# Peptides against a protein of PDB entry 2Q3Z: the designs that were tried, part 138

Target 1, 272 residues: chain A of PDB entry 2Q3Z
Amino acid sequence: YVLTQQGFIYQGSAKFIKNIPWNFGQFEDGILDICLILLDVNPKFLKNAGRDCSRRSSPVYVGRVVSGMVNCNDDQGVLLGRWDNNYGDGVSPMSWIGSVDILRRWKNHGCQRVKYGQCWVFAAVACTVLRCLGIPTRVVTNYNSAHDQNSNLLIEYFRNEFGEIQGDKSEMIWNFHCWVESWMTRPDLQPGYEGWQALDPTPQEKSEGTYCCGPVPVRAIKEGDLSTKYDAPFVFAEVNADVVDWIQQDDGSVHKSINRSLIVGLKISTKS
Target 2, 254 residues: chain A of PDB entry 2Q3Z as posed
Amino acid sequence: YVLTQQGFIYQGSAKFIKNIPWNFGQFQDGILDICLILLDVNPKFLKNAGRDCSRRSSPVYVGRVGSGMVNCNDDQGVLLGRWDNNYGDGVSPMSWIGSVDILRRWKNHGCQRVKYGQCWVFAAVACTVLRCLGIPTRVVTNYNSAHDSNLLIEYFRNSEMIWNFHCWVESWMTRPDLQPGYEGWQALDPTPQEKSEGTYCCGPVPVRAIKEGDLSTKYDAPFVFAEVNADVVDWIQKSINRSLIVGLKISTKS

## One batch from the design tools (peptide; made by RFdiffusion4, then SolubleMPNN)

Design b2_p22_4_s4 (from b2_p22_4, 11 letters changed)
Fold by OpenDDE base, seed 5:
Structure b2_p22_4_s4 (fold): chain B 272 residues (1-272), chain A 22 residues (1-22)
Amino acid sequence: as target 1 above (272 residues)
Amino acid sequence: EKKELIIDRSDRTNKFTIIHTY
């Protein structure tokens, strides 16, 4: 995983899986130096350099820092996310073919955020950085991926009697979502949670005040242990949230629809 | 390929269908 520079990122839908080639390029010239700069501009380093550096031997700590720094939310992070199809003042997320150009642009412009990224771009850059830092990492694609905003493990839609969605769509299900899994021990947890840990660098929800997610043991997600740090409920919801359709009647009453057409977390694909 | 939002729409029979929104 650390040694692989070329790969594929899976996209599309559960029924029609697609992939794109991606150059992770963790061994290309200057990339390691850029990854070290990323660590040196993180908020924890700026607050207390000695403490931050003393913790860089922990893949748990580093993974969480990288998850936060790959996005530019709340810090000097690498990528600005955008989903509205207005990319004229930057690069379309769909145009990227590797992490190297993104990281070089970020560094060469004084650690200014690169425009623009979406989930697979965030995940791919995180994968490159983590691999550079010696952490075995792979990109993961989840199909029918939920974004739970209120931490209730539900994706809720409100509809009128005709089935028309009412109000702002606060919660959403994506055709696909990408994050990363990193291999590490978890000395901060009970025994048995070593192995693959989920990390999500796409800025979706704040964790402890920062747009970051994980690391959380894949085992904990599989077993439904929502007490496990970090962000187990959120990651669990991405793969296991229940969809609830609320129907509002003319009298203002609300009831659950008996018809559910979507299963969250239908398929997860990784590169072997 | 762009990430797409999945939305359920009900038909006249009160059944919901998944529709991809760009």
Scores: peptide ipSAE 0.026, ipTM 0.590, DockQ to the pose 0.036
Fold by OpenDDE base, seed 3:
Structure b2_p22_4_s4 (fold): chain B 272 residues (1-272), chain A 22 residues (1-22)
Amino acid sequence: as target 1 above (272 residues)
Amino acid sequence: EKKELIIDRSDRTNKFTIIHTY
């Protein structure tokens, strides 16, 4: 999980799984230096360099920093996300074949955000950075992945009496979503939560004021322990959310209906 | 009339589009 430089990222849908080759390239020339620059431009370092540096021995701390810094939201991070198929002023997310070019572009342009990324690009770059820093990491793909906006473990749609969806703020389900899992101890938690930790560098929701996610023990997610930091409810919802339709009547009454046609979550982990 | 929920998968994004057919 640290030594492998080439691999595959799974995409497509639950019924039609696809993959693309990806060069993580964590041992290529200059990549480690770029990863260190990434740490040195993070908001925590800029606020208090001594405190930040003293915490870099913690993979929990570093993982959370990397999750935030791989996206350019809130900071001088690496990638700008875009999903509207308008990529003419940058590089299409579908064009990337590895993390090395992305990281080199970021550094060579004065830590200017690279255009553009989507979930697998964010995950792949995070995987490269974490591996460079000596943290065993793998890319994970989840099919029918939910984006819960209010941490209630539900994907909620509001409907009128005719069943028509109301409002533009519908919570989202991705055909697939990618993030990373990193292996680390969790001395900040009760015993038993060491091992694989989920981290999500795609800017979806803010955690403690920053677009970052995790680390959260994979075990906690599997066991439904949502009290564990960081962001357990959000990650749990990605893989386990129920879809709920709220049907509003003219008299103001609301009826709850569980949509069983949408099954959230099918996780595929890369072995390499 | 039975309203059916159809999930439209965009080939260009990893986002579901839910379409209601009436």
Scores: peptide ipSAE 0.014, ipTM 0.517, DockQ to the pose 0.054; fails the geometry check
Fold by OpenDDE base, seed 1:
Structure b2_p22_4_s4 (fold): chain B 272 residues (1-272), chain A 22 residues (1-22)
Amino acid sequence: as target 1 above (272 residues)
Amino acid sequence: EKKELIIDRSDRTNKFTIIHTY
C-alpha cells in the first residue's frame, strides 16, 4: 500500500472487468518534492501557513487537502477533468500510464493544470501523493457507480412514453468510477472508525466549498452512518443509491419503469 | 470498449454530471 510503485487500475464494467498497468512511482526522484509543493500551494497554506503546517501530521487533514489539490478546481491543483473526447489541446486521459509524468508536468509548468484527467487518473495521482506522504493508500474501482447531486440517495430519470429522457441528465451512473482508500486513525470521530477511509479527488461535488471528498470511514458507509465526516451521504450514494426510472405519460401521470433496472455499486475491486 | 466520460457542466451549479459512453 505504500511500497508498491507499479500496479494496476481496474476499469471496464461489472461484467467485463479490465485493467491497465500504472506507474505510481511515489519513490522516484523528485516526486516527494512535488508532493510537498502540492501542499505548499494549497489554499489553506496560502491563507495561513503556520496553521496548515501544524496540521500536516494528521492524515485526515492531509487526505482532504490532497483530494482537493489533485483536481485543479478552486485552486492550483494538478489535473483538469474532461469527458467529451475533445483532447486535442492536451493529453487524452486514456494515454497516461503513470502518475510520475503527470506530476512532473504539473511542477515543470509552474503548477499549471495538466490536461486531461478522468476518475482513474485523479485517483491514481492521489494515490501516488498519499503514498509519498506515508499514508497507506490504494485505488478503488466501483462498478455502476452513482453520482448523486441532491443527496437523496436516488438516481432519478424521467422519460416520456417513448423512453426518451426528459430534462437535464444531472444525475448519472458510471460504468465504473475510481477513488482511493487510505488507512488512518480517526481521532476526530467516535471509536471504531479507524481503518480504510474513502477519498475521492474527481471533481464531482463541492464539500465545504471545495471540490474534494472525504475522508469517510469505509465502515461508516457499510453501516449506513451518514452523519460521519466527511461526505458520507455522497460516498454512500456512489455505492448504494437506488435507481428510479420514471415514465411520464401525456396526461402527466408518472409510473416507474419495470423494464429497466440497474443496481448501483455492483462490484468493488481493489488491488494491494 | 473504450470508456468515454461525458461531462455535463451545469454553469448554474458548477456541478459535474459524468456520463460514461462505451
Scores: peptide ipSAE 0.029, ipTM 0.517, DockQ to the pose 0.042; fails the geometry check
Fold by OpenDDE base, seed 2:
Structure b2_p22_4_s4 (fold): chain B 272 residues (1-272), chain A 22 residues (1-22)
Amino acid sequence: as target 1 above (272 residues)
Amino acid sequence: EKKELIIDRSDRTNKFTIIHTY
């Protein structure tokens, strides 16, 4: 979780699991320095350096900062996300083979956002950074991963009378999604929530005004404790959202067709 | 391989699977 520099990231679909090799490279020359720069350019540091530095002893705080800084939304973060298959003015997310090149490019270009990333790229870079900072971290892939946009724990689809999906709703289920889990204590929570914490650096939803997510105890998600900070409802929805199919008639009337509760099926742990 | 939207076509078999990479 800390010492491994090369590994695999799992992709594909639940039925057809794939993996790619990835060089996390947390011990390569200059990478730690880049990770420290990442902390020093975060909005909280720029606002109050003393306060930010005083909180860096907390893996909870640092994890949250890193989650926000791996994406370039809201700050001088590392990666710009893009999903429309138009990557001509940058590097295709599918072309990356490791975190080191990304981080070096970011630093060498004056902390300008690197084009482009998707979920596994965000997760992998976050994993590298967190490991560099001494936080045990692993990449997690969730198949059939939901993205809840309105924090209602529902993924809603509208269909016409012919069963065709209507509208461009941002709520969706992905074939796969990647984030990270980091090991830490949670003195800010009730006892029992130490251990693996989910962090999601992909800019999906804002948390307290910033595109970041977590840390949230994996245990809390497992037990359905949505009151735990940070972002328990969002992370819970990624793995447990209910799907609602609406049928819209020509007259504008809508009725509920299907309501399905999605449950986490299988947890697979792989060792590199 | 890119992230892709799953169209839920009433397939009741939609299960979430989490894989941890060490």
Scores: peptide ipSAE 0.045, ipTM 0.728, DockQ to the pose 0.030

Design b2_p22_5_s1 (from b2_p22_5, 11 letters changed)
Fold by OpenDDE base, seed 3:
Structure b2_p22_5_s1 (fold): chain B 272 residues (1-272), chain A 22 residues (1-22)
Amino acid sequence: as target 1 above (272 residues)
Amino acid sequence: ISDEEFFENNDYQPLPTRQPTA
């Protein structure tokens, strides 16, 4: 994984899987230097450089920093997310063909946020940075990906007596979502959680006050151990959330129904 | 990022909500 510079990112839907070629380019000229700059402008470094540097030997620590720094939320991170199809003052997320141009633009413009990214762009840039820093990393696509906002492991819809959704959808299921998995030991956890760790650089929810996610053991998610650091409930919900319909009757009564027609989670990892 | 930003005509789109089977 560390040595692979070219790859594919899966997109589309569970029924219509698509892929795009992507140049990760972690060994291209100047990319390592840019990755080091990314570490040197992170909020933890700016707050206490000595403490930050002393922790850079930990892939757990570095992975979490990179997850936060790939997005520009809360910091001088790399990418600004945008989803409204108004990309005239930047580059459309769909136009990117690799991480190198993004990282170079970020650096060349004084570490100003690059416009624009979406989930696969965030994931791909994170993958490049982590690989560049020597952490084996792959991009992961999850179809029918849930976004749980209230940490209850449910996607909840409110419906009228006719089954029509009422109010704003606060929670959603995406056709696809992308994040990364990185290989690392977890000396901060009980034995057996070494291996692939999920990290999500797309700014969806705050973790400990910062838009970052993970690392969380893929094994913990698979086994349903939500007590493990970091962000196990959120990542678990992305792949396993149950969908619940709250059906309100005219008399004010509410009926809870499990929506079995909406199946959350179909994860595809890039094969070696 | 607010969920509202994701619902427009984007490559990253929410799944259509299905009615519960009664």
Scores: peptide ipSAE 0.023, ipTM 0.626, DockQ to the pose 0.055; fails the geometry check
Fold by OpenDDE base, seed 1:
Structure b2_p22_5_s1 (fold): chain B 272 residues (1-272), chain A 22 residues (1-22)
Amino acid sequence: as target 1 above (272 residues)
Amino acid sequence: ISDEEFFENNDYQPLPTRQPTA
């Protein structure tokens, strides 16, 4: 994983899987230096450089910092997310072919946020940075990926008596979502949670006040251990949320129904 | 970015962009 400079990122939908080639370029000239700059501009370093530097030996700590710094939310991070198809004042997320150009643009413009990214761009940049820092990392695509906003492990739809969705869809299922998995030991957890850890650099929810996610053991997600740091409930919901329909009747009563037609989660891990 | 900010600004985006399924 650390040695692979070129790979593929999976996109599309569960029914129509697509891939794009991606240049991670972790060994290209100057990329390591940019990754070090990324660490040196993180909020924890700015607050207490000595404390931050002392913790950089921990892949758990570094992974969490990188997940926060790949997005520009809350900090001088790399990418600004945008999803509304209005990319005229930047670069379309679909135009990127590698992490190197993004990272170079970020550095060359004084660590100003690069416009624009979406999930696979965030994940790919995070993958490059983590690989540069010596952490084995791969991009993961999850089809029918849930975004649970209220931490109840459910995607909830409110429906009228005719089954029509009512109100603002606060919670949603994405056709696909991308994040990264990094290989590390977890000395901060009970034995057995070493191995692949999920990290999500796409700014979806705040974790401890910052738009970051993970690391959380992939094993914990598979076993349903939601007590594990970090952000196990959120990542669990992405791959395994139940969909619930709240059906309002004419009498004002509400009936809860499990929607078995909407299956959340089909995770594909890249082998390269 | 809150999903609200996402939904308020996002019509169904063409693939390969991330899109809501429902």
Scores: peptide ipSAE 0.062, ipTM 0.672, DockQ to the pose 0.090; fails the geometry check
Fold by OpenDDE base, seed 4:
Structure b2_p22_5_s1 (fold): chain B 272 residues (1-272), chain A 22 residues (1-22)
Amino acid sequence: as target 1 above (272 residues)
Amino acid sequence: ISDEEFFENNDYQPLPTRQPTA
């Protein structure tokens, strides 16, 4: 995981799995320096450099910082997310073939946010940074990935009597979503939560006031321990939310139907 | 940037872009 510089990122849908080649390039010239700059421009460093530096020996701390700094939300982070297919003032997320160019662009432009990223780009850059910092990391693709915005572990669709989705589509199941898993010990948790930890650098929800997610033990998610820091409910929902269809009739009555046709979560972890 | 801003203008994106499941 740390040593592999080239790999594949899985995309597409659960029915039609695709992959793209990706150059992580964690050992390419200057990449380590860029990763160190990323740490040195993080809000925690700017607030208290000594405290931030003293905590950089913790993969838990570093993972959480990197999760926040790969996106440009709330900080001088690397990537600006965009999903509306209007990429004319930047680089289309689909055009990237590796993390190195992104990181170099970020640094070379005075740590200005790079346009643009989506989930796999965020995940891939995070993977590069974490690997560069010596943290074993892999990109994960989750098909039928739920985005729970209200922390109820449900994806709720409001539909009319004709099955048409009504109202705010705030909660969504994505065809795919990408994040990273990093191998680390969790001395801040009870024994047994060492191993793979989920981190999500895509700016989806705020965690403790910043757009970051994790680390949360993959084991905790598997076992349904939602009390485990960080962000266990959110990550759990991504892979195991229940889908509820609320059918609203013309009279305003609402009926609950469980959508059995959609299975949330088909996680593929990369081996490279 | 919330996904909400995205959904106001585009319900579905072509692959390999992330998009809602139908």
Scores: peptide ipSAE 0.031, ipTM 0.679, DockQ to the pose 0.091
Fold by OpenDDE base, seed 2:
Structure b2_p22_5_s1 (fold): chain B 272 residues (1-272), chain A 22 residues (1-22)
Amino acid sequence: as target 1 above (272 residues)
Amino acid sequence: ISDEEFFENNDYQPLPTRQPTA
């Protein structure tokens, strides 16, 4: 998890699992220096360098910073996300074959955001950075991954009497989503939550005002302990959300229906 | 296409679109 520079990222769908090769390249020349620059341009460092540096011994703190800095939302982060298939003014997310080129481009252009990333690109870059910083990390793929926007652990669709989806499709289910799991102790939590911690660098929701997610113990998610910091409800929903259809009738009545055809969550962890 | 075109300083909000299959 620290020494492997080449690996695979799982993609596709639950029914049709695919993978791509990826060069994490955490030991390539200059990559560690770029990871240190990433820490030195984070908002917490810019606000109070001494305080930020004093906390860099904590993998919990560093993991959270990296989760926020891999995306360019709210800071001088690495990647700009784009999902609309309009990539003509940059590099298509599907074109990347490794983290090294992305990180070098970011640094060489004065820490300007690199165009473009999607979930596996964000996760892969985060994995590289965390490994560089000595944190054992792996990329995780979750099929039928939910994005809960209102922290109710539901994906809600509004439908008319004919079953047609109405209104804003703000809440969604990804065919797949990628994030990282990092191995660390959790001295900030009750005993027993050491081990794999989920971190999500894709800019989906703000956590404490920043587009970041985690770390949250994988054990807490498995056991349904949603009180554990950070972002347990969000990560729980990614893998366990229920889908609800709100069906509006012509008379204005609304019927709640559990959509049993949409099963959220099928997590695959990489072995490399 | 110059390398400069691959970079942007403006904030962008992700669109609620599904991830494409690679």
Scores: peptide ipSAE 0.029, ipTM 0.547, DockQ to the pose 0.135

Design b2_p22_5_s2 (from b2_p22_5, 9 letters changed)
Fold by OpenDDE base, seed 1:
Structure b2_p22_5_s2 (fold): chain B 272 residues (1-272), chain A 22 residues (1-22)
Amino acid sequence: as target 1 above (272 residues)
Amino acid sequence: MTDEEYFENNDYVPLPTVQPTA
């Protein structure tokens, strides 16, 4: 999880699992230096360099910083996300074959955002950076991954009496979503939450005012401990949200129905 | 093109799933 430079990222759907080869390249020339630059341009460093540097011994702190800095939201981060299939002014997210080229482009262009990324690109770059910094990290793919926007642990759809979805889907379920898990101790938590920690660098929701997510113990998610920092409710919903259909009846009443046909969450980890 | 149609043609891209009717 630190030494492996080549791997696979899982994509597709729960029914049709696919993978792509990926060069993480954490030991390639200049990559460590780029990772250090990433830390040195983070908002916390710019605000108070001494305080930021004093906290870099904590993988919890560093993980959270990296989660925020892999995306360019709120800061001079690495990647700009785009999902509308209009990539003509940049590089298609589907064209990337490794993290090294992305990181080099970012650094060589004065830490300007690289166009473009999607979830697996964000996750893969985060994985490279964290590995460079000595944090054991793997990419995780979650199929039928929920995006809960209101922190109620539900994906809600409004439907008419015919079952047709009304209005725009505010909440969504991705066919797949990728993030990373990093191995670390959690001295900031009660005993037993050491081990794999989920971190999500894809800019989905703000955490403490910044587009970042985690670290949150995978154990906490598994056990349903939603009080555990950071961002346990959001990560829990990604893998466990219930889908609710609000069906409007002819009389104007609304009926709540649990959609049992759609199961949120099928998580798999990279084997390398 | 619907999200479903797009996914069928390019399943490497994350897309919202098509929800079944109630």
Scores: peptide ipSAE 0.037, ipTM 0.579, DockQ to the pose 0.085
Fold by OpenDDE base, seed 5:
Structure b2_p22_5_s2 (fold): chain B 272 residues (1-272), chain A 22 residues (1-22)
Amino acid sequence: as target 1 above (272 residues)
Amino acid sequence: MTDEEYFENNDYVPLPTVQPTA
């Protein structure tokens, strides 16, 4: 989890699993220096360098910082996300084959955001950075991954009587989504939550005002302890949300249909 | 796939999910 520089990222769908080779390259020349620059340009360092540096011994703290800094939302982070298939002014997310080129581009262009990333690119770069900093980390792929925007643990669709989706699809289920899990102790929590912690660097929702997610104990998600910091409800929803179809009738009546046929959350963890 | 299977630290090949039938 720390020593492996080459691996695979799982993609596709639950029915048709695909993988791509990825060069994490955490031990390549200059990568450690770039990871340290990433820490030195984070908002917490800029606000209070002494306090930030004093907390860098905590993988919990560092993990949360890295989750926020891999995306360029709210800061001088590494990657700009884009999903609209318009990549002409940058690099297509599908063109990347490793984290090293991304990190070098970011640093060499004065810590300007690299165009462009999607979930697996964010996750892979986060994995590289965390491994480089000595935190055991793996990329995780979740098939049928829910994006809950209103923290109700539901994915809600509004449909007319003909079954046509009404309004903007704000909430969605991804065919797949990628994040990372990092191994750490949790001295900030009750005993028993040491082990794998979920971190999501894809800018989906704000946590405490910043586009970051986690760390949250995988055990807490498994056991349904939604009170556990950080962001347990959001991560729980990614893997366990219920899908609700609201059927709007012409008479103004609304009927709730629970879609039991969709299984949200099928996790594959990389061993490399 | 059960919650237990999902959270196991093993590289499980996820079972094919059925698309929601409206």
Scores: peptide ipSAE 0.009, ipTM 0.489, DockQ to the pose 0.067
Fold by OpenDDE base, seed 4:
Structure b2_p22_5_s2 (fold): chain B 272 residues (1-272), chain A 22 residues (1-22)
Amino acid sequence: as target 1 above (272 residues)
Amino acid sequence: MTDEEYFENNDYVPLPTVQPTA
């Protein structure tokens, strides 16, 4: 997980799984230096360098910093996300074949955000950075991945009497979503939560005021322990959310229906 | 190009799951 520089990222859908080759390139020339710069421009370092540096021995702390710094939200992070198919002023997220070019572009342009990323790009760059920093990391693809925006562990669709989705569709299920899992001890938690920790660098929701996610023990998610830091409810929802249809009746009443046809969460980890 | 058009043409991009019609 640390030594592998080439890999695959899974994409597509649960029914039609695809993969793309990806060059993580954590050992390529200058990449470690770029990863260190990433740490040195993070908001916590800028606020208190001594405190930030003293905490870099913690993979929990570093993982959370990297999760936040891979996206450019709230900071001088690496990637700007874009999903509207307007990529003419940058690079299409689909055009990237590795993390190295992204990181080099970021550094070479004075730590300006690279245009553009989506989930697998964010995840792949995070994977590179974490591996470079000595943290065993893999990219994870979750098919039928839920984005819960209100932390109720439900994906809620409002439907009219004809079953047509109404409203802003803020909550959604993606055909796939990518994040990373990193291997670390969790001395900040009860015993038994060491191992794979989920981290999500895609700027979906704020955690403690910053667009970052995790680390959260994969075990905690599996066991349904939503009290574990960080962001257990959100990550849990990505893989286990129930889908609820709120069906509006002709009289304006709303009926709750559990949509059993939509199964959230089919997680595939990269073999690295 | 609309998001819908984009999604129809690019199966490698994250897309909202098609919801079953009631």
Scores: peptide ipSAE 0.034, ipTM 0.576, DockQ to the pose 0.077; fails the geometry check
Fold by OpenDDE base, seed 2:
Structure b2_p22_5_s2 (fold): chain B 272 residues (1-272), chain A 22 residues (1-22)
Amino acid sequence: as target 1 above (272 residues)
Amino acid sequence: MTDEEYFENNDYVPLPTVQPTA
């Protein structure tokens, strides 16, 4: 989880699992220096360098910073996300074969955002950075991954009487989503939450004003303890949200139905 | 295409409903 530089990232769907090879390359030339630059351009460092540096001994703090800095939302982060299939002014997310080229491009262009990333690219770069900083980390793929936008642990669809989805979906389910899990102690929590912590660098929701997510104990998610920082409800929803259909009838009445055909969450943790 | 069919047949990541800005 620290020493492996080559690995696989799982993609596709729950029924048709695919994988791609990925070069994490955390020990390649200059990568450690780039990871340190990433820390030195984070908003917390720019606000108070002494305070930021004093907290870098905490993998909880560093993990949260890295989660925010792998995406370029609201900071000088590494990657710009794009999902609309318009990649002509950059590199298609599907074209990347490793983290090293991404990190080098970011640094070599004065910490300018690299175009473009999607979930596995964000996760893979985060994995590289965290491993480079000595934090055991793996990429995780979750199939049928929910994006809860209103923190109610539901994915809600509005449908007409014919079952057709009405309006724009405010919430969504990914066929797959990738994030990372990092091994660390949690002295900031009650005993028993040491071990794997989920971190999500894909910009989906803001946490404390920044597009970042975690760390949250995998155990807390498994046990349904949503009181644990950070972002337990969001991560819980990614793997456990219920899908609800709001069916509006012609008379204006609304019926709530649990969509049992859409089961959220099938998590695969990598060993590489 | 149903959401279920999309999950089964599409290897492309779905377009998010909200694109976060940098």
Scores: peptide ipSAE 0.026, ipTM 0.581, DockQ to the pose 0.095

